# Peptides against a protein of PDB entry 4IGA, part 112

Target 1, 116 residues: chain A of PDB entry 4IGA
Amino acid sequence: KRVLIVDDAAFMRMMLKDIITKAGYEVAGEATNGREAVEKYKELKPDIVTMDITMPEMNGIDAIKEIMKIDPNAKIIVCSAMGQQAMVIEAIKAGAKDFIVKPFQPSRVVEALNKV

## One batch from the design tools (peptide; made by RFdiffusion4, then SolubleMPNN)

Design b1_p28_6_s4 (from b1_p28_6, 14 letters changed)
Fold by OpenDDE base, seed 5:
Structure b1_p28_6_s4 (fold): chain B 116 residues (1-116), chain A 28 residues (1-28)
Amino acid sequence: as target 1 above (116 residues)
Amino acid sequence: SMEEKIQEALERVEKQLKEREEEELLKE
């Protein structure tokens, strides 16, 4: 399966790339904001998306909504420093399949990848 | 249902946060 990694932080994208690759998944590509995420989803047609929330131009929640319009069967895993209940609820309502709080253990990401 | 999905996600987040708290306490 191919994963699109969405995060404005380069180090976080690198971390996720390592985890994803070691878990036997392929990295389809990377996006640094919500707008880019939507465009890359159209372009790459990934199987899974890891989605940051706090990003410039377009936040992760809006990106989830736009991706779900494109593909109602999209598999989106949120990875966010914001772990508030309200944010979790909003992300799931938007269409996310899972919610991971930063910082996270690699095993948590792998679990999410395997479950969606 | 959506309600069930939300509840499951909240529980998973809570679990992760508790695990982090426990790890931090052990470092002290």
Scores: peptide ipSAE 0.627, ipTM 0.883, DockQ to the pose 0.924
Fold by OpenDDE base, seed 3:
Structure b1_p28_6_s4 (fold): chain B 116 residues (1-116), chain A 28 residues (1-28)
Amino acid sequence: as target 1 above (116 residues)
Amino acid sequence: SMEEKIQEALERVEKQLKEREEEELLKE
C-alpha cells in the first residue's frame, strides 16, 4: 500500500517515511500543507494518508474535508501534537479513521496503518 | 455510528496518552 505523508515539518516527514517504509509500506509522496495534500491526493491516489493538523495555507482538518469530498473512502490517519478531545472529535467528524498524538511510538503508527 | 467512531478514537487517544505517561515514568 502507498502512503501520502502530510506534515509541514521536514523532520517529521522523514520520521514518518522511515516508519512507513520499515513497516513494508510505500511512500506515494509528501505534502507540506493542506492545499498540497489535496493536490497530491488527486495526483497520486494514495491508499493511506498521514495528516498533520497545524499547517500553513490550509490546516489538516480542512484538508481532510476536501479529500473526503474527492474520495469518501479515503483512509486518513491524523498525526498531531494537538491531542485535545475537541480536536479528536473534529478530525473524526471530518472523516479521519484514526488519531495519533505527537510524540508517538513507531508501533502506534504501524498499528494505524494496518487497521485502516 | 459517528458517535461510536468518535468514542473509539477518544479511547485510543486516551490509551496512547496513558502509555506515554507510563513510558515517561519508566525513564525517570
Scores: peptide ipSAE 0.627, ipTM 0.883, DockQ to the pose 0.793
Fold by OpenDDE base, seed 2:
Structure b1_p28_6_s4 (fold): chain B 116 residues (1-116), chain A 28 residues (1-28)
Amino acid sequence: as target 1 above (116 residues)
Amino acid sequence: SMEEKIQEALERVEKQLKEREEEELLKE
């Protein structure tokens, strides 16, 4: 399966890429903001998306909503430093399948990838 | 249902946060 990694932090994208690859998944591509994420989703048609929330240009919640308009069957895993209950609720309502709080263990990401 | 999905996600987040807190305590 192919994964699109969305995060404005280069370090975080690198970390996720390592985890995803070691778990036997392929990295379809990377995006640094929500608008780029939507564009890359259209272009790459990934099987799974890891989605940050706090990003410039377009935040992760809005990106989830736009991707779900394009593909109602999209598999989106949120990965965010913002772990407030209200944010979790908002992400799931938008269409996310899972919510991972930063910092995280690699095993938590792998679990999410395998579950969606 | 949507409510069930929300509740499951909240529980998973709570579990992760508790595990993180425990790990931090062990490092002290």
Scores: peptide ipSAE 0.625, ipTM 0.883, DockQ to the pose 0.919
Fold by OpenDDE base, seed 4:
Structure b1_p28_6_s4 (fold): chain B 116 residues (1-116), chain A 28 residues (1-28)
Amino acid sequence: as target 1 above (116 residues)
Amino acid sequence: SMEEKIQEALERVEKQLKEREEEELLKE
């Protein structure tokens, strides 16, 4: 399966790329903000998306909503430093399949990838 | 249902946070 990695932090994208590839998944591409994420989703048609929330231009919640409009069957895993209940609820309502709080263990990401 | 999905996600987050707290205690 191919994964689109969305995060404004280069370090985080690198970390996720390492985890994803070691877990036997392919990285479809990367996006640095919500707008780019939507564009890349259309272009690459990934099987899975890892989505940051706090990003410039367009936040992750809005990106989830837009991607879900494009593909209601999109499989989006949120990876966010914001672990508040309200944010989790909002992300799931928007269409996310899972919610991972930063910092995280690689095994948590792998579990999410395998379950979506 | 959406309610169930939300509840499951909340529980997973709570579990992750608890595990992280335990790890921090062990490293301290």
Scores: peptide ipSAE 0.630, ipTM 0.884, DockQ to the pose 0.909; fails the geometry check

Design b1_p28_7_s4 (from b1_p28_7 with E1S R6L D10E K17Q E18K Q24K E25K)
Fold by OpenDDE base, seed 5:
Formats: sequence, C-alpha cells, structure tokens
Structure b1_p28_7_s4 (fold): chain B 116 residues (1-116), chain A 28 residues (1-28)
Amino acid sequence: as target 1 above (116 residues)
Amino acid sequence: SLEELLKEIEERNEEVQKLVEEVKKELE
C-alpha cells in the first residue's frame, strides 16, 4: 500500500518515512501543508494518509474534510502533538480513522497503518 | 527513566485510542 505523508516539519516527515518504509509500505509522496495534501491526494491517489494538524496555509482538520469530499473512503491517520480531547473528537468527526499523539512509538504507527 | 518515559507515551496514546473508539461508536 502507498502512503501520503503530510507534516510541515521535515524531521517528522523523515521519521514517518523511515517507519512506513521499514514496515513494508511504499511512500506515495509528501506534503508540507493542508493545501498541498489535498492536491497530492488527487494526484497520487494514495491508499493511506498520515496527517499533521498544525500546518500553515491549511490545517489538518480542513485538509481531512476536503479529502473526504474527494474520496469518502479515504483512510486518514492523524499524527499530531495536539492530543486534546476536543481535537481528537473533531478529527474523527471530520473523517479520520485514527489519531496518534506525538511523541509516539513506531509500533503505534505501524498498527494504525495495518488497521485502516 | 527511559522505560518510564516510554510507558507514559504509550499510556497517552492508549487514552486517545479509547477516545477514538468511543467517538466512532457515537457516530454509528
């Protein structure tokens, strides 16, 4: 399966890429903000998306909503430092399948990838 | 310790996982 990695932090994208590839998944591409994420989703048609929340241009919640309009069956896993209950609830209601709080263990990401 | 830090990370994520499942159930 192919994964689109969305995070404004280069280090985080690098970390996720390492985890994803070592787990046997393919990286479809990367996005650095929500607008780019929506564009890349249309272009690459990934199987799974890892989505940051706090990003410039467009935040992760809005990106989730836009992607869900394009593909109601999109598989989106949120990865964010903002683990407040309200944010988790909002992300899931927007259509995300899971929510991973930063910092996280690599195994948590792998489990999420396998479940969606 | 490192073990304690890792445990705390795991516990925080477990708490969020429970919340995710609860929200999903409410959306059914």
Scores: peptide ipSAE 0.638, ipTM 0.913, DockQ to the pose 0.957
Fold by OpenDDE base, seed 3:
Structure b1_p28_7_s4 (fold): chain B 116 residues (1-116), chain A 28 residues (1-28)
Amino acid sequence: as target 1 above (116 residues)
Amino acid sequence: SLEELLKEIEERNEEVQKLVEEVKKELE
């Protein structure tokens, strides 16, 4: 399966890329904000998306909503430092399948990838 | 310790997972 990695932090994208590839998944591409995420989703048609929340231009919640309009069957895993209950609820109601709080263990990401 | 820190990280994510499942159930 192919994964689109969305995060404004280069270090985080690198970390997720390492975890995803070691788990046997392919990286479809990367995005650095919500607007780019929506564009890349349409272009690459990935199987799974890892989605940050706090990003410039367009935040992760809005990106989830826009991607779900394009593909109601999109498989989106949120990966964010914003782990407040209200944010988790909002992300799932927007269409996300899972929510991973930063900092996290690599096994948590792999579990989420395998489950969606 | 490192062990304690990793345990705390796991516990926080487990709490979030429980909330995720509760919200999904509500959306059914």
Scores: peptide ipSAE 0.632, ipTM 0.912, DockQ to the pose 0.949
Fold by OpenDDE base, seed 4:
Structure b1_p28_7_s4 (fold): chain B 116 residues (1-116), chain A 28 residues (1-28)
Amino acid sequence: as target 1 above (116 residues)
Amino acid sequence: SLEELLKEIEERNEEVQKLVEEVKKELE
C-alpha cells in the first residue's frame, strides 16, 4: 500500500517515512500543508494518508473534509500534537479513521496503518 | 526515566484510541 505523508515539519515527515517504509509500506509522496495534501491526493491516489492538523494555508481538518469530498473511501490517519478530546471528535466526524497523538511510538503508527 | 516516558506516551494514545472507537460507534 502507498502512503501520502502530510505534515508541515520536515523532521516529522522524515520520521513517518522511516516508520512507514520499515513496516513494508511505500511512500507515495509528501505534502507540507492541507492545500498541497488535497492536490497530492488527486495526483497520487494514495491508499492511506497520514495527516497533521496544525498547518499553514489549510489545516488538517479542512484537508480531511476536502479529501473526503473527492474520495469518500479515503483512509486518513491523523497524527497530531493536538490531542484534545474536541479535536479527536472533530477529526473522526470529518472522516478520519484514526487519531495518533504526538509524541508517539512507531508501533502505534504501524498498528494504525494495518487497521485502516 | 525512558520507561516512564514511554508508558505515558502509550497511555495518552490508548485514551485517544478509546475515544476514537466511541465516536465511530456513535456515528453508526
Scores: peptide ipSAE 0.639, ipTM 0.914, DockQ to the pose 0.953
Fold by OpenDDE base, seed 1:
Structure b1_p28_7_s4 (fold): chain B 116 residues (1-116), chain A 28 residues (1-28)
Amino acid sequence: as target 1 above (116 residues)
Amino acid sequence: SLEELLKEIEERNEEVQKLVEEVKKELE
């Protein structure tokens, strides 16, 4: 399966790329904000998306909503430092399948990838 | 300790996972 990695932090994208590839998944591409994520989703048609929340241009919640409009069957895993209950609820209601709080264990990401 | 820190991280994520499942059930 191919994964689109969305995060404004280069280090986080690199970390996720390492975890994803070692787990046997392919990285479809990367996006640095929500607007880019939506465009890359259209272009790459990934099987899974890892989505940050706090990003410039367009935040992760809005990106989830836009991607779900494009593909109602999208498999989106949120990965964010914003672990407040309200944010979790909002992300899942928007269409996300899971929510991983930063900092996290690599095994948690792999579990989420395998489950969606 | 590192062990305690990792445990705290796991517990926070488990709490979130429980909330995720609750919300999903409500949306069904």
Scores: peptide ipSAE 0.628, ipTM 0.909, DockQ to the pose 0.923

Design b1_p28_8_s1 (from b1_p28_8, 11 letters changed)
Fold by OpenDDE base, seed 3:
Structure b1_p28_8_s1 (fold): chain B 116 residues (1-116), chain A 28 residues (1-28)
Amino acid sequence: as target 1 above (116 residues)
Amino acid sequence: MEELEKQLEESRRLLEEAEERLEELLEE
């Protein structure tokens, strides 16, 4: 399966890319913001999306909603910071299939990828 | 150091279980 990685932090994208590839998944591409995520989803048609919702000036929930309009069967895993339970709930209600809290172990990412 | 690593691992396990439960509850 092919994964689109969405995070504004280059370090986080690199970390996720390493975990995803070592787990036997392919990285379809990367996005650095919500608008780019929507465009990359249309272009690449990934099987799974990892979506950061902790971006300070950007609402990752909006990207989820737009992707779900394009593909109601989209498999989105949210990546959130500790203490953002309300945003995680909103993301799940918007159609995200799972969530991971930062900082996470590689095994948690793999578990989420296998579950969705 | 070993004890701290064990505590971190346990905390992460509990978090993973909470994440799964939250997903299930919101699907109902």
Scores: peptide ipSAE 0.215, ipTM 0.675, DockQ to the pose 0.034
Fold by OpenDDE base, seed 1:
Structure b1_p28_8_s1 (fold): chain B 116 residues (1-116), chain A 28 residues (1-28)
Amino acid sequence: as target 1 above (116 residues)
Amino acid sequence: MEELEKQLEESRRLLEEAEERLEELLEE
């Protein structure tokens, strides 16, 4: 399966890329904001998306909504910070399939990838 | 150190279980 990684932090994208590849998944591509995520989803048609929603200036929820409009069967895993429960709830309601709280262990990421 | 690591792992497990439960509840 191919994964699109969405996070504004280069370090986080690198970390996720390492975890995803070691778990036997392919990285379809990367995006640094919600608009780029939607564009990359259309272009790459990934099987799974990891979506950061903790960026102050990026509405990750809007990205989820737009992706779901394109593909109602999209498999989106939200990556959130501690204390972002309201945003996580909104993301799930928007169609996200799972969520992971930062900081996370690699095993938790793999579990989420396998579940969706 | 080992005890602290154990406690952290247990805390992480509990968070994971909470995440799963939240997902289940919101999908209903």
Scores: peptide ipSAE 0.224, ipTM 0.676, DockQ to the pose 0.035; fails the geometry check
Fold by OpenDDE base, seed 4:
Structure b1_p28_8_s1 (fold): chain B 116 residues (1-116), chain A 28 residues (1-28)
Amino acid sequence: as target 1 above (116 residues)
Amino acid sequence: MEELEKQLEESRRLLEEAEERLEELLEE
């Protein structure tokens, strides 16, 4: 399966890329904001999306909503900061399939990837 | 080192439990 990684932080994208690759998944591409995420989803048609929702300048919830309009069967895993419970709930209601709280262990990411 | 490792493991466990619980609650 191919994964689109969405996060504004280069470090987070690198870490997720390492975890995803070591778990036997392919990285379809990367996006650094919600608009880019939507465009990359259309272009790459990934099997799974990891979506940061804690980016100050990006509304990850809006990106989820737009992706779900394009593909109601999209498999989106939300990555959130600790204390963002309300945003996680909103993301799930918008159609996200799972969520991961930062900081996370690699095993939790792999579990989410395998579940969706 | 051992005490720090223990604290990190406990924190990780608590976060994982919170994630699982939230998922369960939203699936109801």
Scores: peptide ipSAE 0.194, ipTM 0.662, DockQ to the pose 0.036
Fold by OpenDDE base, seed 5:
Structure b1_p28_8_s1 (fold): chain B 116 residues (1-116), chain A 28 residues (1-28)
Amino acid sequence: as target 1 above (116 residues)
Amino acid sequence: MEELEKQLEESRRLLEEAEERLEELLEE
């Protein structure tokens, strides 16, 4: 399966890329904001999306909604920080399938990838 | 809607558990 990684932080994208590849998944591509995420989803047609919702300059929930309009069967895993319970709930209502809380263990990422 | 409600409840629980664990780890 191919994964689109969405996060504004280069370090986080790098970390996720390492985890994803070591788990036997392919990285379809990367996006640094919600607009790019939607564009990359259309372009790359990934099997899974990891979506950061704690990006200060982006509404990750809106990106989820737009992706779900493109593909109602999209498999989106939300990446959130502590204290973002309300945002995670909204993301799930928007169609996200699972969530990961930062900081996370690699095993938790793999578990989420396997679940969706 | 019922299935969504169940998923939301499960997700809330898992998030709470995850956050509690992280808080505990930060205290160590």
Scores: peptide ipSAE 0.115, ipTM 0.619, DockQ to the pose 0.084

Design b1_p28_8_s2 (from b1_p28_8, 18 letters changed)
Fold by OpenDDE base, seed 4:
Structure b1_p28_8_s2 (fold): chain B 116 residues (1-116), chain A 28 residues (1-28)
Amino acid sequence: as target 1 above (116 residues)
Amino acid sequence: MKELEEQLKIAKELLEEAKKLEELLKLL
């Protein structure tokens, strides 16, 4: 399966890319904000999206909503910082399939990828 | 450990939201 990685932090994208690749998944591409995530989703048609919440231009919640309009079957895993419980709830309501809290262990990312 | 604790907190909040929705559905 192919994964689109969405996070404004280059370090987080690098970490996720390493975990995803070592788990036997392919990285379809990367996005640095919610607007780019929507564009890349249309272009790449990934099987799974890892989605940060707090990003410039467009936040992860709005990106989830737009992606779900494009593909109601989209498989989105939210990656959220501690203290963002309300936004995680909104992401699930918007159609996200799972959530991961930062900082995370690689095994938790793999578990989420395998479940969606 | 911190991640698991936070995930548990979020899961509890989601459960409370689900309970509210279930109660609403029973009335409809």
Scores: peptide ipSAE 0.024, ipTM 0.426, DockQ to the pose 0.108
Fold by OpenDDE base, seed 5:
Structure b1_p28_8_s2 (fold): chain B 116 residues (1-116), chain A 28 residues (1-28)
Amino acid sequence: as target 1 above (116 residues)
Amino acid sequence: MKELEEQLKIAKELLEEAKKLEELLKLL
């Protein structure tokens, strides 16, 4: 399966890329904000999206809403900072299939990837 | 039905995670 990684932090994208590839998944591409995530989703048609919530310009919740309009069957895993429980709830309401709390263990990412 | 059940499961998991964090904060 192919994964689109969405996070504004280069370090976080690098970490997720390492985990995803070691778990036997392919990285379809990367996005650094919600607008780029929507465009990359259309372009790459990934099987799974890892979606940061706390991004500048377009946040992850708005990106989820736009992706779900394009593909109601999209498999989106939200990556959230500690203390953002309300935003995670909104992401779930928008159609996210799972969530991961930062900081995370690699095993938790793999579990989420295997679940969706 | 299935989608709502999935959302409810995730909401419960989120609540449990929040409770763990609350417990940690009480020890600080």
Scores: peptide ipSAE 0.025, ipTM 0.495, DockQ to the pose 0.069
Fold by OpenDDE base, seed 1:
Structure b1_p28_8_s2 (fold): chain B 116 residues (1-116), chain A 28 residues (1-28)
Amino acid sequence: as target 1 above (116 residues)
Amino acid sequence: MKELEEQLKIAKELLEEAKKLEELLKLL
């Protein structure tokens, strides 16, 4: 399966890329904000999206909503910081299938990828 | 010893946060 990685932090994208590839998944591409994520979803047609919802512009939830309009069957895993319970609730309501709390262990990312 | 204590602290904090989120999701 092919994964689109969405996070504004280059370090986080690098970490997720390493975990995803070592788990036997392919990285379809990367996006650095919610608008780029929507465009990359259309272009790459990934099987799974990892979506940061703690981006400064707060466009992670909007990106989920727009992707779900394009593909109601989209498999989106949200990545949230500790204490962001309200944003996780919004992400699930928008159509996200699972969530991961930052900082995370590689095994938790693999579990989420295998579940969706 | 000090490093293991710090790792255990972080692990407990993460577990508590995960449980809170799971409980919230069950109420939706």
Scores: peptide ipSAE 0.025, ipTM 0.460, DockQ to the pose 0.038
Fold by OpenDDE base, seed 2:
Structure b1_p28_8_s2 (fold): chain B 116 residues (1-116), chain A 28 residues (1-28)
Amino acid sequence: as target 1 above (116 residues)
Amino acid sequence: MKELEEQLKIAKELLEEAKKLEELLKLL
């Protein structure tokens, strides 16, 4: 399966890329904000999306909503910072399939990838 | 020892946060 990684932090994208690749998944591409995420989803048609919430240009909640309009079957895993419980709830309501709290262990990412 | 203690603290905080989110998710 192919994964689109969405996060404004280059370090976080690098970490996720390493985890995803070592778990036997392919990285379809990367996005640095919600607008780019929507564009890349259309272009790359990934099987899974890892989605940060707090990003410039467009936040992850709005990106989820737009992606779900394009593909109601989209598999989106939210990556959220501690203390963002309300945002995680909104992401699930918007159509996200799972969530991961930052900072996370690699095994938790793999578990989420395998579940969706 | 100090590093391990800090790692354990972070792990406990993360566990509590995860449990809260799981409980909230079950209500949806």
Scores: peptide ipSAE 0.025, ipTM 0.462, DockQ to the pose 0.038

Design b1_p28_8_s3 (from b1_p28_8, 19 letters changed)
Fold by OpenDDE base, seed 3:
Structure b1_p28_8_s3 (fold): chain B 116 residues (1-116), chain A 28 residues (1-28)
Amino acid sequence: as target 1 above (116 residues)
Amino acid sequence: MKKLEEQLKEAEKLRKEEEEKKRLEEEL
């Protein structure tokens, strides 16, 4: 399965790329904001998306909503420092399949990838 | 974990109810 990694932080994209690759998944591509995530989703047609919430230009919640309009079967895992109950509910209402709170263990990302 | 799984189930239920309501409103 191919994974699109969406995060504004280059360090976080590198960390996720290492975890995803070591777990036997392919990295389809990377995006640095929600607008680029929607464009890359259309172009690359990934099997899974890892989505940050707090990004410039377009946030992760709006990116989830736009991706779900394109593909109602999209497999989006949120990965965010903002673990507040309201944000978790909003992400799942938007169409996310799982929510990972930062900081995370690599095993938690692998479990999410295997479940979606 | 249990709290998140409960929140996921509740949010998925609310999404289905909103989608069903929207379909009913489009049929009226």
Scores: peptide ipSAE 0.014, ipTM 0.409, DockQ to the pose 0.019
Fold by OpenDDE base, seed 5:
Structure b1_p28_8_s3 (fold): chain B 116 residues (1-116), chain A 28 residues (1-28)
Amino acid sequence: as target 1 above (116 residues)
Amino acid sequence: MKKLEEQLKEAEKLRKEEEEKKRLEEEL
C-alpha cells in the first residue's frame, strides 16, 4: 500500500517516512499543507494518508473534508499534537479513520496503517 | 456510533499516556 505523508514539519515527514517504509509500506509522496495534500491525493491516488492538523494555507480538517469529497472511501489517519477531544471528534466527523496524538510511538503508527 | 466511540476511547487513552509521559519527563 502507498502512503501520502502530510505534515508542515520536515522532521515529522522524515520520521513518518522511516516508520512507514520499515513497516513495509511505500511512500507515495509528501505534502506540506492541506492544499498540497488535496492536490497530491488527486495526482498520486494513495491508499492511505497521514494527516497533520496544524498547517499553513489549509488545515488538516479542511484537507480531510476536501479529500472525502474526491474519495468518500479515503483512508486518513490523523497525526496531531492537538489531542483535544473536540479536535478528535471534528477529525472523525470529517472522515478520519484514526487519530494519533503527538508525540507518538512508531508502533502506534504501524497499528493505524494496518487497521485502515 | 460504535466505531466513533472506539476511536475516541483510543485517542483519549493515547493522549493520557502521552500527558503522563511528558509530566514524568518534566519531573526528571
Scores: peptide ipSAE 0.019, ipTM 0.415, DockQ to the pose 0.146
Fold by OpenDDE base, seed 2:
Structure b1_p28_8_s3 (fold): chain B 116 residues (1-116), chain A 28 residues (1-28)
Amino acid sequence: as target 1 above (116 residues)
Amino acid sequence: MKKLEEQLKEAEKLRKEEEEKKRLEEEL
């Protein structure tokens, strides 16, 4: 399965890429904001998306809504910082399949990838 | 933890109800 990684932080994208590849998944691509995430979803047609919430240009919740308009079967895993509980709830309402709280263990990312 | 888990469970329920509603609207 191919994963689109969406996060504004380059170190988070690198960390997720390492976890995803070691778990036997392919990285379809990367996005640094919600607009780029929607564009890359259309272009790459990934099997799974890891989605940060707090990003410039377009936040992860709005990106989830736009992706779900394109593909109602999209498999989106939210990655959110501690204290963003309300935004995680809104992301789940918008169509996200699972959530991961930052900071996370690699095993939690692999568990989410395997369940969606 | 329990409060967040309950809130997420309710959000998942609402999402499923919206997904079912959308499927019914697409079949009509």
Scores: peptide ipSAE 0.019, ipTM 0.399, DockQ to the pose 0.020
Fold by OpenDDE base, seed 4:
Structure b1_p28_8_s3 (fold): chain B 116 residues (1-116), chain A 28 residues (1-28)
Amino acid sequence: as target 1 above (116 residues)
Amino acid sequence: MKKLEEQLKEAEKLRKEEEEKKRLEEEL
């Protein structure tokens, strides 16, 4: 399965890429904001998306809404900090399949990837 | 955590209800 990684932090994208690759998944691509995430989703047609919430240009909730308009069957896993609980709830309402709280253990990412 | 997990389960139910409603509206 191919994963699109969406996070504004280069360190987080690198960490997720390492975890995803070691788990036997392919990285389809990366995006640094919600607008790029929507564009990359159309282009790459990934099997799974990991989505940050707080990003410039377009936040992760709006990106989820736009991706769900394109593909109602999209498999989006939200990655968010503990201080963003209300935004995680809104992301799940918007169509996200699972959530991961930052900071996370690699095993929690693998569990989410395997369940969606 | 328990309160958040409950809220997330409620949000997932609301999402499914909204998806079902949207499908019904598209079929009418």
Scores: peptide ipSAE 0.016, ipTM 0.384, DockQ to the pose 0.019

